# Peptides against a protein of PDB entry 5YCA, part 55

Target 1, 132 residues: chain A of PDB entry 5YCA
Amino acid sequence: RSLPAERNPLYKDDTLDHTPLIPKCRAQVIEFPDGPATFVRLKCTNPESKVPHFLMRMAKDSSISATSMFRSAFPKATQEEEDLEMRWIRDNLNPIEDKRVAGLWVPPADALALAKDYSMTPFINALLEASS

## One batch from the design tools (peptide; made by RFdiffusion4, then SolubleMPNN)

Design b2_p12_4_s2 (from b2_p12_4 with S1K T4S V11I)
Fold by OpenDDE base, seed 4:
Formats: structure tokens, C-alpha cells, sequence
Structure b2_p12_4_s2 (fold): chain B 132 residues (1-132), chain A 12 residues (1-12)
């Protein structure tokens, strides 16, 4: 598949230690019609544009928002590029479309596979390891 | 209707 050409400079080094990012994650309980659900979020700010995005994990099953990963990794991506990647994820990984929240949510193994592709491994490891 | 990711991110 073809990923967008320009990547968020925040993710320039995929080999960095993830542990310093763990305490930067925040857990929050969100009320939905069918009851509360806890999410863990990690604020990721593009060091050049200063625009933040939040990486998101469902605490209960550790599903990660692939959509949020993509948007953070590729800040200049078009909607068409996003749609293409989301289709690829549907065809090649094991995403879930949750009725409570939008986007594609993938299990930890899939999230780490995407993280490698997007050069986000430290951030996803931290998000997965953070307490809820 | 599911909550959008933008709405989810906007929660303080």
C-alpha cells in the first residue's frame, strides 16, 4: 500500500524508549447511553506545527484507534489517503467498528503492526502499558 | 450515533 509522503516529525525515531511516555497517558471515564467506558489517551503534539492529536485506547479490551494513529502520523494526508488506508486495514488486519465511538479500532497486535509502519512504536507501547 | 473522534478528543 501507499502511505502519505510526509510524516509527523514527532515520529522520526521509532527506536526510542517508550517508558518516559507512560506517565503522560491519561485515563478517563466517558458516559455512553449503554454505560460508562474508560479510555486511555496520549497527547501527541507535532513539534513543527504545534497541532496536537490524541492517541486513544479502550481500557477494557486494549483496542487502539487506528484512525487516530493515522491522523497523527500523517498530518497532511488527504481524506482519500485516509480512506485508502482504512480500507487496507479492513482487508488486512482485524479492526472493530464500535457503536459508541467512530473510526477503526484494532487489537494490540494490529496496533503495533501499524505503529511499525507509521514509526510510532514507542507511543503505542506506552499507550498499551499505561494504567487505566 | 457514535461519538466522533473529534468529540472524543475534545473531552477535557
Amino acid sequence: as target 1 above (132 residues)
Amino acid sequence: KPMSLEELEAIP
Scores: peptide ipSAE 0.627, ipTM 0.942, DockQ to the pose 0.939
Fold by OpenDDE base, seed 5:
Structure b2_p12_4_s2 (fold): chain B 132 residues (1-132), chain A 12 residues (1-12)
Amino acid sequence: as target 1 above (132 residues)
Amino acid sequence: KPMSLEELEAIP
């Protein structure tokens, strides 16, 4: 598959130590009609544009928002490019569509596979290791 | 209706 040409410069080096990012994660409880759920968030700011995106993990099953990963990694991507990648994820990985929150959510192994493709490995490792 | 990712990110 083809990914968007321009990537967030925050993710220039996927070999960096992830441990300094762990304490930057924040857990929060969100109320839904069927009850509360805890999410872990990591704020990722594009060093050029200064625009932040949040990477998201469901605390209970460690599912990661693939949609948020894509949007953070490729801030100039079109909706068509996003749709194409989400279709690829559906066809090749094991995403979940949750009734409470939008987007595709993937298990940890799939998240790490995507992280390698998007050069986001340290950030996803930190998000997965953070306490909830 | 599920909460959008934009709405989720907007929560303080």
Scores: peptide ipSAE 0.624, ipTM 0.941, DockQ to the pose 0.933
Fold by OpenDDE base, seed 3:
Structure b2_p12_4_s2 (fold): chain B 132 residues (1-132), chain A 12 residues (1-12)
Amino acid sequence: as target 1 above (132 residues)
Amino acid sequence: KPMSLEELEAIP
């Protein structure tokens, strides 16, 4: 597959210690038609553009939004590039499409595989270890 | 209909 050429400079070093990011995560209860659900979110701000994206985890099963990961990692990606990557995820990983929230959501092991590809490992480790 | 990611991120 072909990932976008320009990556968010926030993710320049995939080898950094993730523990300082854990206290940056926030748990939030959201009301849906079928009842409440808790999400853990991590605000990730591009240091050049100052534009933020939120990485998202479903607290109950630790599913991570792959779509949010991609949009944060590749802020200048086209819709076609996103569609191509989402198709790759469907064909190669184990995503779910939740009835309550849009995008592709992947289990922790798949999220860490994507994190390696996107150079986001410290951020996904922190998101997975944060309390809910 | 699922909540969009933009709507989800907009929740304070």
Scores: peptide ipSAE 0.627, ipTM 0.942, DockQ to the pose 0.916
Fold by OpenDDE base, seed 1:
Structure b2_p12_4_s2 (fold): chain B 132 residues (1-132), chain A 12 residues (1-12)
Amino acid sequence: as target 1 above (132 residues)
Amino acid sequence: KPMSLEELEAIP
C-alpha cells in the first residue's frame, strides 16, 4: 500500500526510548449513554505546525484508535488517503468498530504493526504501558 | 450515534 507522502516530523525517529512519554499520558473517564468508559490519551503536537492530536487507548481492552494514529502521522493526508488506509486495515488487521466512539480501533499487536509503518513505535509503546 | 474522534479529543 501507499501511505501519504508527508509525515509529521514528530515521528522522525522510530527508535527512541518510549519511557519518557509514559508519564505524559492521561487517563480520563468519559460518560456514554450506556455507562462510563476510561480512555488513556497522549497529546502529540506537531513541532512545525503546532497542531496537536491525541493518540487514544481504551483502557479496558487496550484497543487503540488507528484513525487517530493515521491523522497524527499524516497531517496533510486527504480524506481519500485516510479511507484507503482504513480499508487496508480492515482487510489486513483485526479492527473493531465501537458503538460509542468513531473510527477504527485495533488491538495492541495491530497498533504496534501500524506504529512501525507510521514511525510511531515509541508513542504507541508509551500509550500501551501507561496507567489507567 | 458514536462520538466522533474530534469530539472525544475535545473533552478537557
Scores: peptide ipSAE 0.626, ipTM 0.941, DockQ to the pose 0.949

Design b2_p12_4_s3 (from b2_p12_4 with S1A V11I)
Fold by OpenDDE base, seed 1:
Structure b2_p12_4_s3 (fold): chain B 132 residues (1-132), chain A 12 residues (1-12)
Amino acid sequence: as target 1 above (132 residues)
Amino acid sequence: APMTLEELEAIP
């Protein structure tokens, strides 16, 4: 597959220690029609544009929003590029589509696989290790 | 309809 050319400079180094990011994560309870659900979120600010994206984890099953990962990693990606990647994820990983929240959500192992591809491993590790 | 990611992120 072909990933977008420009990547968020926040993710320039995939080898950084993730532990300092853990306390930056925040758990929150969100009310949905079928009841409350807890999410863990990590604010990721593009150091150039200053635009934040939030990486998101469903606390209960540790599913990670692949869509948010992609959008954070590739801030200038087109919708077509996103669609292409989401199709790849559907074909190659194990995403779920949740009735409560949009996008593709993937289990931890898949999230880490994507993180490697997107050079954002420290951030996903932190998100997965954060308390909920 | 599911909450959009934009809406989800907008929650403080």
Scores: peptide ipSAE 0.605, ipTM 0.936, DockQ to the pose 0.927
Fold by OpenDDE base, seed 3:
Structure b2_p12_4_s3 (fold): chain B 132 residues (1-132), chain A 12 residues (1-12)
Amino acid sequence: as target 1 above (132 residues)
Amino acid sequence: APMTLEELEAIP
């Protein structure tokens, strides 16, 4: 598959130690119509544009928002490019479409596979290891 | 019906 050409410079080095990022993660309880759910979030700021995105993990099953990963990794991607990647994820990985929150959510193994593709491995490792 | 990712991110 094809991914967008320009990547967030925050992710220029996929080999960095992830442990300093763990304390930067934050857990929060969010109220939904059917009850509360806990999320873990990691703020990722593009060092050039200064625009932040939040990587998100559902605490209960450790599923991670693939949509948020893509949007953070590829800040100049078109909607068509995002749709193409989301279709690829549906066809090749094991995403969940949650009734409470939008986007595609993938299990930890799939998130790490995407992280390798997007050069986000330290950030996803940190998000997965953070307490909730 | 579902919360958007933008709304989710906006929660302080």
Scores: peptide ipSAE 0.604, ipTM 0.936, DockQ to the pose 0.940
Fold by OpenDDE base, seed 5:
Structure b2_p12_4_s3 (fold): chain B 132 residues (1-132), chain A 12 residues (1-12)
Amino acid sequence: as target 1 above (132 residues)
Amino acid sequence: APMTLEELEAIP
């Protein structure tokens, strides 16, 4: 596969300590037709553009939004590039399509594999370790 | 229909 050429400079160093990011995560309860569900979110701001994206985790099963990861990592990606990556994820990982929330959601191991590819390991580690 | 990611992110 071919990932977009330009990456969010927030993710320039994949080896940074993730622990300072843990307190930055926030849990929230969202009401859906079939009942409440808790999500953990981490605000990630591009230091150049100042545009924020939120990384998202379903609290109960620790599924991570791969779509949100991609959009945060590659702010200038085209829709075609996103579609290509989402197809790759479907073919190579174990994504879930949830009835309540759009996008592809992946289990923790898959999220960490993607994080390595996108150079955002500290942020995904923090999101996974945050309390809910 | 499922909530969009944009809608999810917009929740304060």
Scores: peptide ipSAE 0.600, ipTM 0.935, DockQ to the pose 0.931
Fold by OpenDDE base, seed 2:
Structure b2_p12_4_s3 (fold): chain B 132 residues (1-132), chain A 12 residues (1-12)
Amino acid sequence: as target 1 above (132 residues)
Amino acid sequence: APMTLEELEAIP
C-alpha cells in the first residue's frame, strides 16, 4: 500500500516514552440511542499547523479508531488516500464497524501495528493504558 | 445513522 507523503511532525520520533501522555487522556461517557458508552480520548496537536485531532478508544473493548489515527498522522491526505488505506485495513486487519460511531475501529494489536506504520506508537500505547 | 468522527470529537 501507499501511505501519504507528508506526515504530522508530532510523530517524528516513534521511540519516545509514552508514559507522560497517559495522564493527558480523558474518559467521557457519551449518550447514544441504545445507551451510554465510554470513550477515552487523547488530544494530539500538530506543532506546526496547531490543528488538533483526537485519538479515540472505546473503553469497553479497547477498540481504537483507525480513521482518527490516519487523519491525525496524515493531515494533508486526500479522501482517495484515506479510502485506499481503509480498504487495506479491511483486507489485512480485523476492523469493526460500529453502528453508533463512524469509521473503522480496530483491536489493540491492530492499532499498534498501524501505529508502527504511522510512527505514533507512544500515543497509541498511552491511549491503551489510560484509565476509563 | 452513526455519529461521525467529527461529531464525536466535537463533544466537550
Scores: peptide ipSAE 0.602, ipTM 0.935, DockQ to the pose 0.947

Design b2_p12_4_s4 (from b2_p12_4, 4 letters changed)
Fold by OpenDDE base, seed 5:
Structure b2_p12_4_s4 (fold): chain B 132 residues (1-132), chain A 12 residues (1-12)
Amino acid sequence: as target 1 above (132 residues)
Amino acid sequence: APMSLDELEAIP
């Protein structure tokens, strides 16, 4: 597959220690028709554009939003590029489509595989280790 | 319909 050419400069170094990011994660309870669900989110701000995106984890099963990862990593990607990557994820990983929230959500191992591809391993490690 | 990612991220 081919990923977008321009990547968020926040993710320039995939080898950084993730532990300082853990306290920056925030848990929130969201009310849905079938009951409450807790999400853990990490605010990721592009240091050049100053535009923030949130990386998202479902607290209960540790599923990570692959869609949010892609949008944060590739801020100038087209909808077509996003659709292409989401198709690749469906064909090669183990995503779920949740009834409560949109996008593709992947288990921790798949999230870490994507994180390596997107150069955002420290951020996903932190998101996975954060308390809820 | 599921909550959009835009809506989810917009929650303060």
Scores: peptide ipSAE 0.612, ipTM 0.939, DockQ to the pose 0.923
Fold by OpenDDE base, seed 3:
Structure b2_p12_4_s4 (fold): chain B 132 residues (1-132), chain A 12 residues (1-12)
Amino acid sequence: as target 1 above (132 residues)
Amino acid sequence: APMSLDELEAIP
């Protein structure tokens, strides 16, 4: 597959220690029509543009928003590029489509596979290790 | 029906 050419400079080094990021994660309870659900989120700010995106984990099953990962990693990607990657994820990984929240959500192993592709490994490790 | 990711991120 072909990923967008320009990546968020926040993710320039995939080998950095993830542990300092763990306490930066925040758990929150969100109210939905069918009841509450807990999410863990990590604010990721592009050091050049200063635009933040949040990486998101469902506390219950540790599913990670692949859509949010993509949007954070590739801030200049087109909708067509996002659609192409989401189709690849559907065809090659094990995503779920939740009725409460939009986007594709993937299990931890798939999230780490995407993290390697997007150079986001420290951030996804931290998000997965954070308390909920 | 599902909440958008932008809406989810906007929750303080």
Scores: peptide ipSAE 0.610, ipTM 0.939, DockQ to the pose 0.941
Fold by OpenDDE base, seed 2:
Structure b2_p12_4_s4 (fold): chain B 132 residues (1-132), chain A 12 residues (1-12)
Amino acid sequence: as target 1 above (132 residues)
Amino acid sequence: APMSLDELEAIP
């Protein structure tokens, strides 16, 4: 597959220590029609554009939003590029389409595989280790 | 209908 050409400079170094990011994560309870669900979120700000995105984890099963990962990693990606990557994820990983929240949500192992591809391993490790 | 990711991220 072909990933977008420009990557968020926040993710220039995939080898950084993730532990300082853990306390930056925040858990929140969100009310849905079928009941409450807890999410863990990590604010990721592009150091050049100053535009923030939130990486998201479902607390209960540790599913990570692959769509949010992609949008944070590739801020200038087209919708066509996103669609192509989401199709690849469907074909090669184990995504879940949740009825409460849009996008593709992947289990921790898949999230870490994507994190390696997107050079954002420290951020996903922190998100997975944060308390809920 | 599912909540959009933009809406989810916008929750304070």
Scores: peptide ipSAE 0.614, ipTM 0.940, DockQ to the pose 0.935
Fold by OpenDDE base, seed 1:
Structure b2_p12_4_s4 (fold): chain B 132 residues (1-132), chain A 12 residues (1-12)
Amino acid sequence: as target 1 above (132 residues)
Amino acid sequence: APMSLDELEAIP
């Protein structure tokens, strides 16, 4: 597959220690029609544009929003590029489409695989290790 | 309909 050419400079170094990011994560309870659900979120700000994206984890099963990962990693990606990547994820990983929240949500192992591809490993590790 | 990611991210 072909990923977008320009990546968020926040993710220039995939080898950084993730532990300082853990306390930056925040758990929140969100009310849905079928009841509350806890999410853990990590604010990721593009150091150049200053535009934040939030990486998101469902606390209960540790599913990570692949869509949010992609949007954070590739801020200049087109909708077509996103669609192509989401199709790839559907075909190659194990995403779920939750009825409560949009996008593709992937289990931790898949999230880490994507993190490697997107150079986001420290951020996903922190998100996964954060308390809920 | 599911909550959009934009809406989800907008929650303080």
Scores: peptide ipSAE 0.612, ipTM 0.939, DockQ to the pose 0.928

Design b2_p12_5_s1 (from b2_p12_5, 4 letters changed)
Fold by OpenDDE base, seed 2:
Structure b2_p12_5_s1 (fold): chain B 132 residues (1-132), chain A 12 residues (1-12)
Amino acid sequence: as target 1 above (132 residues)
Amino acid sequence: TEEARAALESLA
């Protein structure tokens, strides 16, 4: 697969310490038709454009939104590029099905695999370790 | 706050 050419400069260094990011995460209970569910979010602001994106985790099973990761990592990606990557994820990883939420969600191990590809490892580690 | 809900909805 081919990823978009331009990556968010926030993710220029995949080896940084993730621990300072942990307290920046926030948990929130959201009401759905079938009951409440808790999500953890991490605000990631592009240092050049100043545009924020939220990385999202389901608190209960630690599923991570691959869609949120992709859109944060590749802010100038086309819809076609996103669709291509999401198809790759479906074919090569283990995404979950949850009718309550939009986008593609993956288990922690898959999220970390994507994080390596997108140079987002510190941010995903922090999101996974944050309390809910 | 509805920030988390808005973030979820933006994933469509």
Scores: peptide ipSAE 0.500, ipTM 0.914, DockQ to the pose 0.886
Fold by OpenDDE base, seed 4:
Structure b2_p12_5_s1 (fold): chain B 132 residues (1-132), chain A 12 residues (1-12)
Amino acid sequence: as target 1 above (132 residues)
Amino acid sequence: TEEARAALESLA
């Protein structure tokens, strides 16, 4: 697969300690037709453009939004590039179907694999360790 | 706050 050429400079160093990011995460209960569900989010602001994106985790099973990861990592990506990556994820990883939410969601192990590809491991580790 | 809901909706 081919990832977009330009990556968010926020993720220039994949080796940084993730623990300082943990308290930056926020949990919130959201009401759905079939009941409430808790999500954990981490606000990630591109230091160059100052545009924020939220990385998203389902608290209960720790599923991570691959869509949120991709859009944060590659803010200038085209829709075609996103579609290509999401198809790759479907074909090569283990995405989870959840009719309550949009986008493609993956289990923690897959999220960490993507994080390595996108150079955002500290952020995903923090998101996974945050309380809900 | 509606921030979490808005974040989810932005994933469409």
Scores: peptide ipSAE 0.507, ipTM 0.915, DockQ to the pose 0.888
Fold by OpenDDE base, seed 3:
Structure b2_p12_5_s1 (fold): chain B 132 residues (1-132), chain A 12 residues (1-12)
Amino acid sequence: as target 1 above (132 residues)
Amino acid sequence: TEEARAALESLA
């Protein structure tokens, strides 16, 4: 696969300590037709453009939105590039099917694999470790 | 707040 050339400068250093990010995560209960579900979110702001994206985790099974990761990591990606990556994820990882939410979601191990590829490891570690 | 809901909806 071919990832977009330009990455969010927020993720320039994949080796940073993740612990300071943990208290920045927020949990929230969201109501769905079938009942409530808790999500954990981490606000990630591009230091140059000042545009924020929220990384999302389902609290119950720790599934993480691959879509949110991709869009945060690659702010100038085309829809074609996103579609290509999402197809790769479907073919090579273990995405979760959930009718309640949009985008592609993956289990923790897959999220960490993507985090390595996107240079987002500290942020995904924090999101996974945060309380709900 | 509705911030988390908005974040989810933005993934469409």
Scores: peptide ipSAE 0.492, ipTM 0.912, DockQ to the pose 0.884
Fold by OpenDDE base, seed 5:
Structure b2_p12_5_s1 (fold): chain B 132 residues (1-132), chain A 12 residues (1-12)
Amino acid sequence: as target 1 above (132 residues)
Amino acid sequence: TEEARAALESLA
């Protein structure tokens, strides 16, 4: 696969300590037709463009939105590039199906694999460790 | 707030 050429400068160093990011995460209960569900989010702001994106985790099973990761990591990616990556994830990882939410979601181990590819490891570790 | 809901909806 071919990832987009330009990456969010927020993720320039994949080796940083993740623990300072943990208290920056926020949990929120969202009402759905079949009942409430809690999500944990981490606001990630591109230091150059100042455009924010939210990384998203389902609190209960720790599934993480691969879509949110991709869009945060690659701010100038085309829809075609996103579609290509999502297809790769379907073919090579273990995405989950949840009719309540949009985008592609993956279990923690897969999220960490993607985080390595996108240079987002500290942010995903923090998101996974945050309380709900 | 509705921030989390908005974030989820942005993933469509």
Scores: peptide ipSAE 0.502, ipTM 0.915, DockQ to the pose 0.889

Design b2_p12_5_s2 (from b2_p12_5, 5 letters changed)
Fold by OpenDDE base, seed 2:
Structure b2_p12_5_s2 (fold): chain B 132 residues (1-132), chain A 12 residues (1-12)
Amino acid sequence: as target 1 above (132 residues)
Amino acid sequence: MEEFRAALESLA
């Protein structure tokens, strides 16, 4: 696969300590037709463009939105580039299916694999360790 | 937070 050329400068260093990010995570209950579900979110702001993106985890099974990761990591990616990556994830990882939410969601191990590829490891570690 | 709800829905 081919990832977009330009990456969010927020993720320039994949080796940073993740622990300071844990307190920045927040839990939120979202109401769906079939009942409530809790999410853990981490607001990540591009230091140059000042555009924020939320990284998202389902509290119950710790599934993480791969779509949100990709969009945060590659803010200038085309829809075609995103679609290509999402297809790769479907073919090579283990995404879950949840009718309540849009985009592609993956289990923790897969999220960390993607985090390595996107240089987001500290942020995903923090998101996974945060309380719900 | 409405901002997060909107972000969640924008994943479509």
Scores: peptide ipSAE 0.692, ipTM 0.948, DockQ to the pose 0.838
Fold by OpenDDE base, seed 3:
Structure b2_p12_5_s2 (fold): chain B 132 residues (1-132), chain A 12 residues (1-12)
Amino acid sequence: as target 1 above (132 residues)
Amino acid sequence: MEEFRAALESLA
């Protein structure tokens, strides 16, 4: 696969301590036709463009939105580049299917594998450890 | 809160 050339400068160092990010996470209940579900979110702002993106986790099973990770990591990616990466995830990882939400969602181990590829490990560690 | 809801729905 071919990842986009330019990455969000927020993720310049994959080795930083994640613990300071934990208290920045927030829980939110979303209402769906079949009942409420809790999400944990982390607002990540590109320090150059000042454009924010939410990283997001389903609280109960800790599934992480791979789509949100990609869009945060690669803010200048084309739709074709996104489609290529999402296809790679479907073919090589273990995305879950949830009728309530859009995009690709992956279990914690897969999220951490993607985080390594996208250089955003501290942010995903914090998101996974935050309370709901 | 509403911002997150919109972000969640935009993942299509």
Scores: peptide ipSAE 0.688, ipTM 0.947, DockQ to the pose 0.799
Fold by OpenDDE base, seed 5:
Structure b2_p12_5_s2 (fold): chain B 132 residues (1-132), chain A 12 residues (1-12)
Amino acid sequence: as target 1 above (132 residues)
Amino acid sequence: MEEFRAALESLA
């Protein structure tokens, strides 16, 4: 696969200690037709564009939004590039399906694999370790 | 809070 050429400068170094990011995560309850569900979120702001993106985890099973990861990592990606990556994820990883939420969501191990590819390891580690 | 809800819904 071919990832977009330009990456969010927030993710310039994937070797940093993740622990300082843990307290920046927040839990939020979202109401759905079939009842409430808790998410853990981490607000990530591009230091150049100042555009924020939320990284997202379902509290119950720790599934993480791959879509949000991709959009945060590659803010200038085209829709075609996103579609290509999402297809790759479907074909090579183990995304889950939840009718309550849109986009692709993946289990923790897959999220960490993507994090390595996107240079987001500290952020995903923090998101996974944060309380809900 | 509303910002996150909007972000969640925008994943389509």
Scores: peptide ipSAE 0.689, ipTM 0.947, DockQ to the pose 0.825
Fold by OpenDDE base, seed 4:
Structure b2_p12_5_s2 (fold): chain B 132 residues (1-132), chain A 12 residues (1-12)
Amino acid sequence: as target 1 above (132 residues)
Amino acid sequence: MEEFRAALESLA
């Protein structure tokens, strides 16, 4: 697969300590037709464009939104590039099915694999470790 | 936080 050429400068260093990011995460309850569900979110702002994106975790099973990761990592990606990556994830990883939420969501191990590819490891580690 | 709700829905 081919990832987009330009990456969010927020993720320039994949080796940084993740622990300072943990208290930046926030839990939020979202109401759905079948009941409430808690999400953990981390607001990530591109230091150049100043555009924010939320990284997202379902608190109960720790599934992470791969879609949100991709969009945060590659702010100038085309829809075609996103579609290609999402197909790759479906074919090579283990996305879960949840009718309540849109986009692709993956279990923690897959999220960390993607995080390595996208240079987002500290952010995903923090998101996974944060309390809900 | 409505901003997060909107972000969640925008994943489509």
Scores: peptide ipSAE 0.692, ipTM 0.948, DockQ to the pose 0.814

